# Peptides against a protein of PDB entry 6TME: the designs that were tried, part 34

Target 1, 324 residues: chain A of PDB entry 6TME
Amino acid sequence: NRLKRAYIALQAWKKAFYSDPFNTAANWVGPDVCSYKGVFCAPALDDPSVLVVAGIDLNHADIAGYLPPELGLLTDVALFHVNSNRFCGVIPKSLSKLTLMYEFDVSNNRFVGPFPTVALSWPSLKFLDIRYNDFEGKLPPEIFDKDLDAIFLNNNRFESTIPETIGKSTASVVTFAHNKFSGCIPKTIGQMKNLNEIVFIGNNLSGCLPNEIGSLNNVTVFDASSNGFVGSLPSTLSGLANVEQMDFSYNKFTGFVTDNICKLPKLSNFTFSYNFFNGEAQSCVPGSSQEKQFDDTSNCLQNRPNQKSAKECLPVVSRPVDCS
Target 2, 324 residues: chain A of PDB entry 6TME as posed
Amino acid sequence: NRLKRAYIALQAWKKAFYSDPFNTAANWVGPDVCSYKGVFCAPALDDPSVLVVAGIDLNHADIFGYLPPELGLLTDVALFHVNSNRFCGVIPKSLSKLTLMYEFDVSNNRFVGPFPTVALSWPSLKFLDIRYNDFEGKLPPEIFDKDLDAIFLNNNRFESTIPETIGKSTASVVTFAHNKFSGCIPKTIGQMKNLNEIVFIGNNLSGCLPNEIGSLNNVTVFDASSNGFVGSLPSTLSGLANVEQMDFSYNKFTGFVTDNICKLPKLSNFTFSYNFFNGEAQSCVPGSSQEKQFDDTSNCLQNRPNQKSAKECLPVVSRPVDCS

## One batch from the design tools (peptide; made by RFdiffusion4, then SolubleMPNN)

Design b1_p10_4_s3 (from b1_p10_4, 3 letters changed)
Fold by OpenDDE base, seed 4:
Structure b1_p10_4_s3 (fold): chain B 324 residues (1-324), chain A 10 residues (1-10)
Amino acid sequence: as target 1 above (324 residues)
Amino acid sequence: PPPPKSVPAS
C-alpha cells in the first residue's frame, strides 16, 4: 500500500515534467518504484519487513517542471534532494505529510513565492537548502527555532529584517547573502553556539555592528561585505579567536582599524576596503605580515595608495556615527 | 569568496 501511494506520487511528478534532458524519468514505468532512477527505498522504520521510498535524489538533472501536490503521498521520504534543476512554482503544502523529512535541498531552481513554511512543520529537519531561487517576503522567525545544522538562504528575494531569533540557531553555517534584508544585525547573534560561518554579503543591512559579534568564539568565516553598515568596528571583535576570513568591504564604516583586530591569532584574510576608515594600525597594513592578507583600498587613510579623495572623505569622516 | 552554489548530496 505504501509503495502504491509512492507510485501515484511519482507518476504525478513525471507528468509534471516539462523537460527531462537526460531522460532521468525514462525508466519511471510500472509499479516497481524502487527501480526508478533517483528513487531510493529502505525498510520502513515502523516495520522492517515493509519496503518504502525513503529518499529522492535528482540533483543536477536539469529537469524543468513543478512539484505536484501528490508528492505529499511520499510519507516515508527522509531525504529530498532536487538541486540544480529547473523546477518552478511553489513548494506544495502537502509535503507537511512527510514527517520524517531530514534533509531538504531544493537549491538552484526556479521556485517562487514566500518562504516555504511547510519546512517548519518537519520535526526532524536537520538540513535546509533553498538558495539560488526566487523566494520572497519575510523570513519567518521560527526558522531559527529548528535544530538545523545548516541554513542556506542566499541568492533569493527575501526582504525585511533578520529575525532576533537568530540567536537560538544551532547551525554551523548560515547564509543570508544576495537578498534584500534590511535593518540591523540583531544583538542576539552572539548567542549562536555552534556558528562557524555566517555570510551577509550583498544585502541592505545597516546600522552599527553589534558588540555581541565578539562572542562568536567558533566563527571561522564572517562576511558582512556590500551592505550599509556604519560606525566603528566593535572593539569586542578581538574576541574572534578562531576567525580566519573576515570581510567588511563595501560599507560605510569609519574610525580606526586596531591592532586587536588585525592581530587575531587565526586571521588569514581581512578585507576592509571601500569604507571610510581614517586610520589603521601598522599590523593592518597590507604586506605587514607573511601569514595574513589585508586590503585597505578605497578608505580615508593617509599615506596609503588607492584611497578616496578628501572631498569624498571629509563629509563622512567628520560626522562619525556613535554606536554606543 | 561568494557563497557556494548547490553541491551534490551525500
Scores: peptide ipSAE 0.036, ipTM 0.770, DockQ to the pose 0.137
Fold by OpenDDE base, seed 2:
Structure b1_p10_4_s3 (fold): chain B 324 residues (1-324), chain A 10 residues (1-10)
Amino acid sequence: as target 1 above (324 residues)
Amino acid sequence: PPPPKSVPAS
């Protein structure tokens, strides 16, 4: 039966634990898997008279180990939350059998290898958190074809470009931060629906910001800091009617920071420090507003403190990148 | 601020 299969899976997993500092699996004994700590049972969707393992929650258990292939026997699991552990290895392909997977959180572990493509096989997946691991290689473009509410990819080893399919995403939160992504932000970004927060911080992204960013009228957080972006800020950024936190710091931007950006109605914090901006509107000056915080440090601005030297500015400012 | 290490399930 289903619980017998779950027992086999959970016992295999317990055997795969190298360390259980909180003795989380201490009660993982006997056939009554529904009494196991971090194991949650519910009536099966196809037969309410049958009890099945529907969820795993081992968050913050600090367990060292790996995910054995026998976890594929947990075919009724819809919630798999194992963040803040020390699980290593790869995500088993056998998890493709977990066709009810709805929320998958393996964040803050020691997983390695390419993107866990098994996550793409789950038709009902709504939440994917794989951040703070050692996943590497390119991001599959198909990830953005999924009807996900959130996509957390930050603090991994992902490389290559951001897929053009990003525009298909309906996620409210997407994090790319602290990876090795390169190339330009796709112009298709403006097609994203429901986007509230997007974070690109600390990658190798370059080129001009696409004008289509201005179409993201529901974005509250836009962080593109610590990259290699060039050119001027798109004038279309005036369309970010709901942006509260905006960070373009630590790039190679040039040109003039306009009133239309600094006067955005919901803007609370705008950081554009450590660039090569050669002018700013009065509304962008730190201290000009009681409601908004600005940071213009280390640019090429005149009559402002803590700016780059003329020697540092001249070679960049005199050769502005044309983003047209 | 950097993204958090963990977020509660939605």
Scores: peptide ipSAE 0.036, ipTM 0.776, DockQ to the pose 0.121
Fold by OpenDDE base, seed 1:
Structure b1_p10_4_s3 (fold): chain B 324 residues (1-324), chain A 10 residues (1-10)
Amino acid sequence: as target 1 above (324 residues)
Amino acid sequence: PPPPKSVPAS
C-alpha cells in the first residue's frame, strides 16, 4: 500500500519532468519503485517487514520540471535530495505529510515564491538547503526555532530584516549571502551557542555591528562584506578567540582598526578593504605578519597605498557614526 | 571566500 502510493507520486513526478537530459527517470516504469534510479527504499520504522520509499536522490540530474502535489504521498521519505536540477515553481504544501523529513535539499534549482514554510512543519528536520534559488520575501522567524545543523539561504531573493530569533539557532553554519536582507544584525546574534560560520555577503544590511558578535566564541568564519554597515568595528571582536576568516570589506565602516582585532590568535585572513577606516594598528598592516593576511585597500589610511582620496574620505570620516 | 554552490548532503 505504501509502495503503491509511492508509485503514484513518482509517476506524477515523472510526468512533471519537462526535460531529463540524463534519462534519470528512464527506468521509472512499473510498480517496483525501489528499483527506480534515485529512489531508495528501507524498512518502515513502524513495521520492519514493510518496505517503503525512505529517500530520494536526484542530485545533479539537470532535470527540468516541477514538484507536483502528489509528492505528498511519499510519507515515508526522510531524505529528499534534488539539488542541481532545473526544477521550477513552488514547494508543494502537500509535503507537510512527510513527517519523517530529516534532510531536505532543493538547492541550485529554479524555485520561486516565498520561503517554503512547509519545511517548518517537519518536526525532525536537521538539514535544510534552499540556496541558489529564487525564493523571495521575508524569512520566517520560526526558521531559527528549528534544531537545524546548518541553514543555507544564500543566493536567493529574500528581503526584510534578519529575524531576532537568530539567537535561538543551534546551527553551526548559517548563510545569508547574496540576498536582499536589510536592517541591522540583531543583537541576539551573540546567543548563537554553536555557530562556527556565518556569512552575510552581498546584502543591504546596515547600521552598526552589534557588540554581541564578540560573544561568538566558536566562530571560525565571519563574513559581513558587501553591505552598508557603518560605525567602528566593535571592540568586543577581541573575544573571537577562534575566528580564522574575517571579512568586513565593501562597507562604510569608519574609525580605527585595533591591535586587539588584528592579533586574534586564530586569525588567518582579515579583509577590511573598501571602507573608510582612518587608522590601523601596525599589526593590521598587510605584510606585518607571515601567518596572517590583511587587506586594507581603499580606506582612508595615511601612508598606505591604494587608499581613497581626501575628497572621498573627508565627508565620511569627519562625520563618524556613534554606535554607542 | 564566497559560499559554495550546492553540494550533496551527507
Scores: peptide ipSAE 0.036, ipTM 0.775, DockQ to the pose 0.138
Fold by OpenDDE base, seed 3:
Structure b1_p10_4_s3 (fold): chain B 324 residues (1-324), chain A 10 residues (1-10)
Amino acid sequence: as target 1 above (324 residues)
Amino acid sequence: PPPPKSVPAS
């Protein structure tokens, strides 16, 4: 019965393929769905004597098509990996029936519409990758209430502010890069206890960096480049004991880059180029360390190469934003 | 550099 439902679902999906360049679904014939390429069966959790479809892996198949609602019949699927295809349309709401969903990877496709809120209905979800699509609108705050290990949102069309619920996230990796997010980074960011990597690259974020960033003791990668951030770097960044890669380039930061930041014990690369910094400690100067790499290009620094002109600097440096 | 394209999780 369960495999019969899977057969109906998979045949409906095959019909939804517009192009299958590698003939991935060529063997998707007959009732033996467990022999289908990219379909993986396992004993059911509730009855080990019953074989069910537990996983889909169609990664890198370059398949053009859409996800039909009949995929909701795959109620035993825990792993759904279909990255690097040409699937279009929306994620079907019928996938709410896949209550065992553990890893969901639809990245590098042509999906559109709002955030796939069906992902929020999966109680056991640990991995969510929807990057490199055309998802749009605001990010639901409830995403950070999920006990996810990783959240990949980069290279979409998400807009509005980053939810304050971000502080509730237990994810080790979160990517916001290359979207249309605006507003400030929430102060609650410092409450992300398990965060190792966070990326904000290429959004429309603004305001001052919250002091609470310094509470991210486990962060190894912090990239806030290519935004509209203003003010000075928080002094609390000296608390980033494990940061290895830090990038604040292409913003509107002002003030002085301090020793306490540049001497962070695990810091390997620190890029603060293309801002309006008017001073830096000697420890921040490129070439000052063999163990660390710095880039101070295109700031308002004196006696440094490749800086902005006085004409460009004066209007900004003379009116620093007070973040206090 | 920009975040990489998707890689298999498992």
Scores: peptide ipSAE 0.037, ipTM 0.778, DockQ to the pose 0.132

Design b1_p10_4_s4 (from b1_p10_4, 4 letters changed)
Fold by OpenDDE base, seed 1:
Structure b1_p10_4_s4 (fold): chain B 324 residues (1-324), chain A 10 residues (1-10)
Amino acid sequence: as target 1 above (324 residues)
Amino acid sequence: PPPAPSVPSS
């Protein structure tokens, strides 16, 4: 009976394919759904004697189509990987019936509409990848209440502010890159316990960086480049004991880049180019270390190459933003 | 030059 429902779902999905360049669904014929390419069966958790569809993997199939509501019949699916296709439309609300959902990857598709709130209904979700789509609107704050290992949101059309609930996230990797997020980074960011990598690249974020970033002692990658951040770098960044890659380039930062930042013990790459910094410690100078790479290009630094003109610098440097 | 964009996972 469960496989019969799966058959109905998968056949409905096949009918929803506009193009299948690799003929991935060519063998999607007949009731034996467990033999379907990209369909994986396993013993049901509630009854080991029953075989169920537990996973879908159609990654890199270049399939054009949409997700029909009948996919909600795949109630035993825990792994749903359909990245690098050309699926369009919205994520069906009927997927709320997939209560075992553990990993959901719909990245690199053509999905549109608001954040797929159906993902928030899955109690056991650990991995959410919706990057490289056309999702838009506000990010629901509840996303960070989920016990996710990774949250990939980059390359979408999300707007508004980053929810303050970010501090509740236990994710090791969070990407906001290449969206339309605005406002300040919430101060609650420092409460993220397991954060290793966070990426804010290419948004409309502004204001001062919160001092609480310095509490992210496990972060190895921190990229806030290509935004509208202002003020000085927080002195508390000296607390980033494990940061390896740090990028603040293409912002409106001012002030002095200190030794305490550039001498971070694990720092391998620190890019602070294309800002309005008016000074840097000797330890921040590109070429000063063989172990570390720095980029100070296009700032307001004295006696450094490739800096902004005085005409460009003076209006900004003379009016430093007080982040206190 | 601007930073490189993120890439999809395989």
Scores: peptide ipSAE 0.023, ipTM 0.682, DockQ to the pose 0.527; fails the geometry check
Fold by OpenDDE base, seed 5:
Structure b1_p10_4_s4 (fold): chain B 324 residues (1-324), chain A 10 residues (1-10)
Amino acid sequence: as target 1 above (324 residues)
Amino acid sequence: PPPAPSVPSS
């Protein structure tokens, strides 16, 4: 019965294909769904004598089509990997029936519409990759209530603020890059316990960086480049004991880049170019270290190459934003 | 037990 439902679902999906350039679904014929290319069966968790469809892997199949509602019949699926296709439309709400969903990767497709809130209905979800799509609108705050290991949201059309619930996230990797997020980074960011990598690249974020960033002791990658951040770098950044890659480039930061930041023990690359910094410690100067790479290009630094003109600097540097 | 998380690819 379970495989029969799977058959119905998979045949409906095949029918929803507009193009299958690699003939991935060519063998999707007959009731033996476990033999289908990209379909993986396993013993059911509730009855090991029953074989069920437990996973889908159609990564890199370049399939054009949509996800039909009949996919909701795949109730035993825990792994759904369909990245690098040309699937369009929305994620069916019928997928709420896939209560075993553990990994959901629909990245690098042509999905549209709001955040697929059906993903929030999966109690056991650990991996969510929806990057490189056309999802739009607000990010639901509830996403960070999920016990996710990784949250990939980059390269979409998400807008509005970063939810304050971010501090509840247990994810090691979170990407916001290349969206339309606005507002400030929530102060609750410092409460993220397991964060290793966070990327804010290329949004409309603004305001001062919260001091609480310095509480991210396990972060190895912190990229806030290409936003509208203002003020000085928080002195608490000296607390980033494990940061290796740090990028604040292409913002509107002012003030002095301190030794305490540039001498971070694990720091490998620190880019703070294209801002309005008016001073830097000697330890921040490019070439000052053999082990660290710095970029101070296009700031308001004296006696450094490739800086902004006085005309560009004076209006900003003379009126520093007070983040206190 | 659930498998380890998959490595993202494109």
Scores: peptide ipSAE 0.034, ipTM 0.755, DockQ to the pose 0.114
Fold by OpenDDE base, seed 2:
Structure b1_p10_4_s4 (fold): chain B 324 residues (1-324), chain A 10 residues (1-10)
Amino acid sequence: as target 1 above (324 residues)
Amino acid sequence: PPPAPSVPSS
């Protein structure tokens, strides 16, 4: 009975394919769905004598099509990997029936519409990858209430502010890059546990960096480049004991880049180019260390090459933003 | 067998 439902779902999906360049679904014929390419069966959790469809892996299949509502019949699926296809439309609400969903990867597709809120209905979800799509609108605050290991949101059309609930996230990797997020980074960011990598690249974020960033002791990658951040770098960044890669380039930062930041023990790459910094410690100077790479290009630094003109610097440097 | 779990990567 469960495999019969899976057959109905998979045949509906095959019918929803517009193009299958690699003939991935060529063998999707007959009732033996467990033999289908990219379909994986396992014993059911509730009855080991029953075989069920537990996973889908169609990664890199370049399939054009959409996800039909009949996919909701795949109630035993825990792994759904369909990245690097050309699926379009919206994520079906019927997927709410997939209560065992553990990993959901629909990245690098052509999905549109708001954030797929059906993902919030999955109680056991650990991995969410929706990057490289055309999802739009605000990010639901509830996403960070999920016990996710990774949250990939980059390269979409998300707008509005980053929810303050971010501090509740236990994800090791979170990407916001290349969206339309605006406003400040929430102060609650410092409450994130287990964070290793966070990327804000290429948004419309603004304001001062919250001091609470310095509480992210496990972060190895912190990239806030290509935004509208202002003010000085928080002195609390000296608390980033494990940061290896840090990028603040292409913002509107001012002030002095301190020794406490540039001497971070694990820091290997620190880019603070294309800002309005008016001073840097000797430890921040490119070439000052063999173990660390720095880029101070296009700031307001004295006696450094490739800096902004006084005409460009003066209006900004003379009006420092007080972040206190 | 089902596919291996995805490895988070930026």
Scores: peptide ipSAE 0.041, ipTM 0.756, DockQ to the pose 0.060
Fold by OpenDDE base, seed 3:
Structure b1_p10_4_s4 (fold): chain B 324 residues (1-324), chain A 10 residues (1-10)
Amino acid sequence: as target 1 above (324 residues)
Amino acid sequence: PPPAPSVPSS
């Protein structure tokens, strides 16, 4: 009996709660699991006459506890939303039995350990949100082989390089922000044909920006701020026909910010502050447009306010990195 | 009713 298995799983989970400040699991009593708060039942896909647990929604419940292995008994669950809790430990490997998993949101918790590779075992997964946790180590390349709509990885402890397989991703939104990623952005990034938003904020990324970024014709948000990028901005950025928000601030970029970038047709906000740019086109000057907002603060620009000193600029500007 | 969609976390 599927509901009996669900009962075993849910009672094991209730036992794994250390704190339930909103008494969310107060009604988690008895065999009628479909009446449990945050538990949602639906007809089984293989037999519409059978009722199964199809979804969990415990968002914002502030529950402290862990995920017990018995959760693997919830084999009919397609939606698992438990964000904004205080769950700790690791994602159980037993969740590999949840072959119908479609949306998995464990964001804003206290999960630790490596990337939850069990998520890669779910053939129908479309949404993965693991942001605001303490996941660490390398990002498995296989994540980008999956047909995901969104990949939220920000605010974790992920390290190493971004996998070259990123170009295979069909995701519209990908966030890497506030991790410990290092190395260069892969040149394969330009192959992300469905990408709308990508965020690299606050990592240890370095090297030159790939020219292939200019192939991201659907991107509306591109944020690479707070990294260690060097060299000039790729001239191919003129190809970003739909970019609205672009941020390259807090890097080590050099060279000239061109008209072709600042005149992008959909550009609303372009921040390139806190770099070592030694020139900008008139179209890039803050206040030059009513439709666009620019920030050129703390560069090596002549005749602009709030720039770096010559002492700070000279060592970097005199040794430009050639990205060719 | 089905579960609500995931919301952004702070």
Scores: peptide ipSAE 0.043, ipTM 0.767, DockQ to the pose 0.089

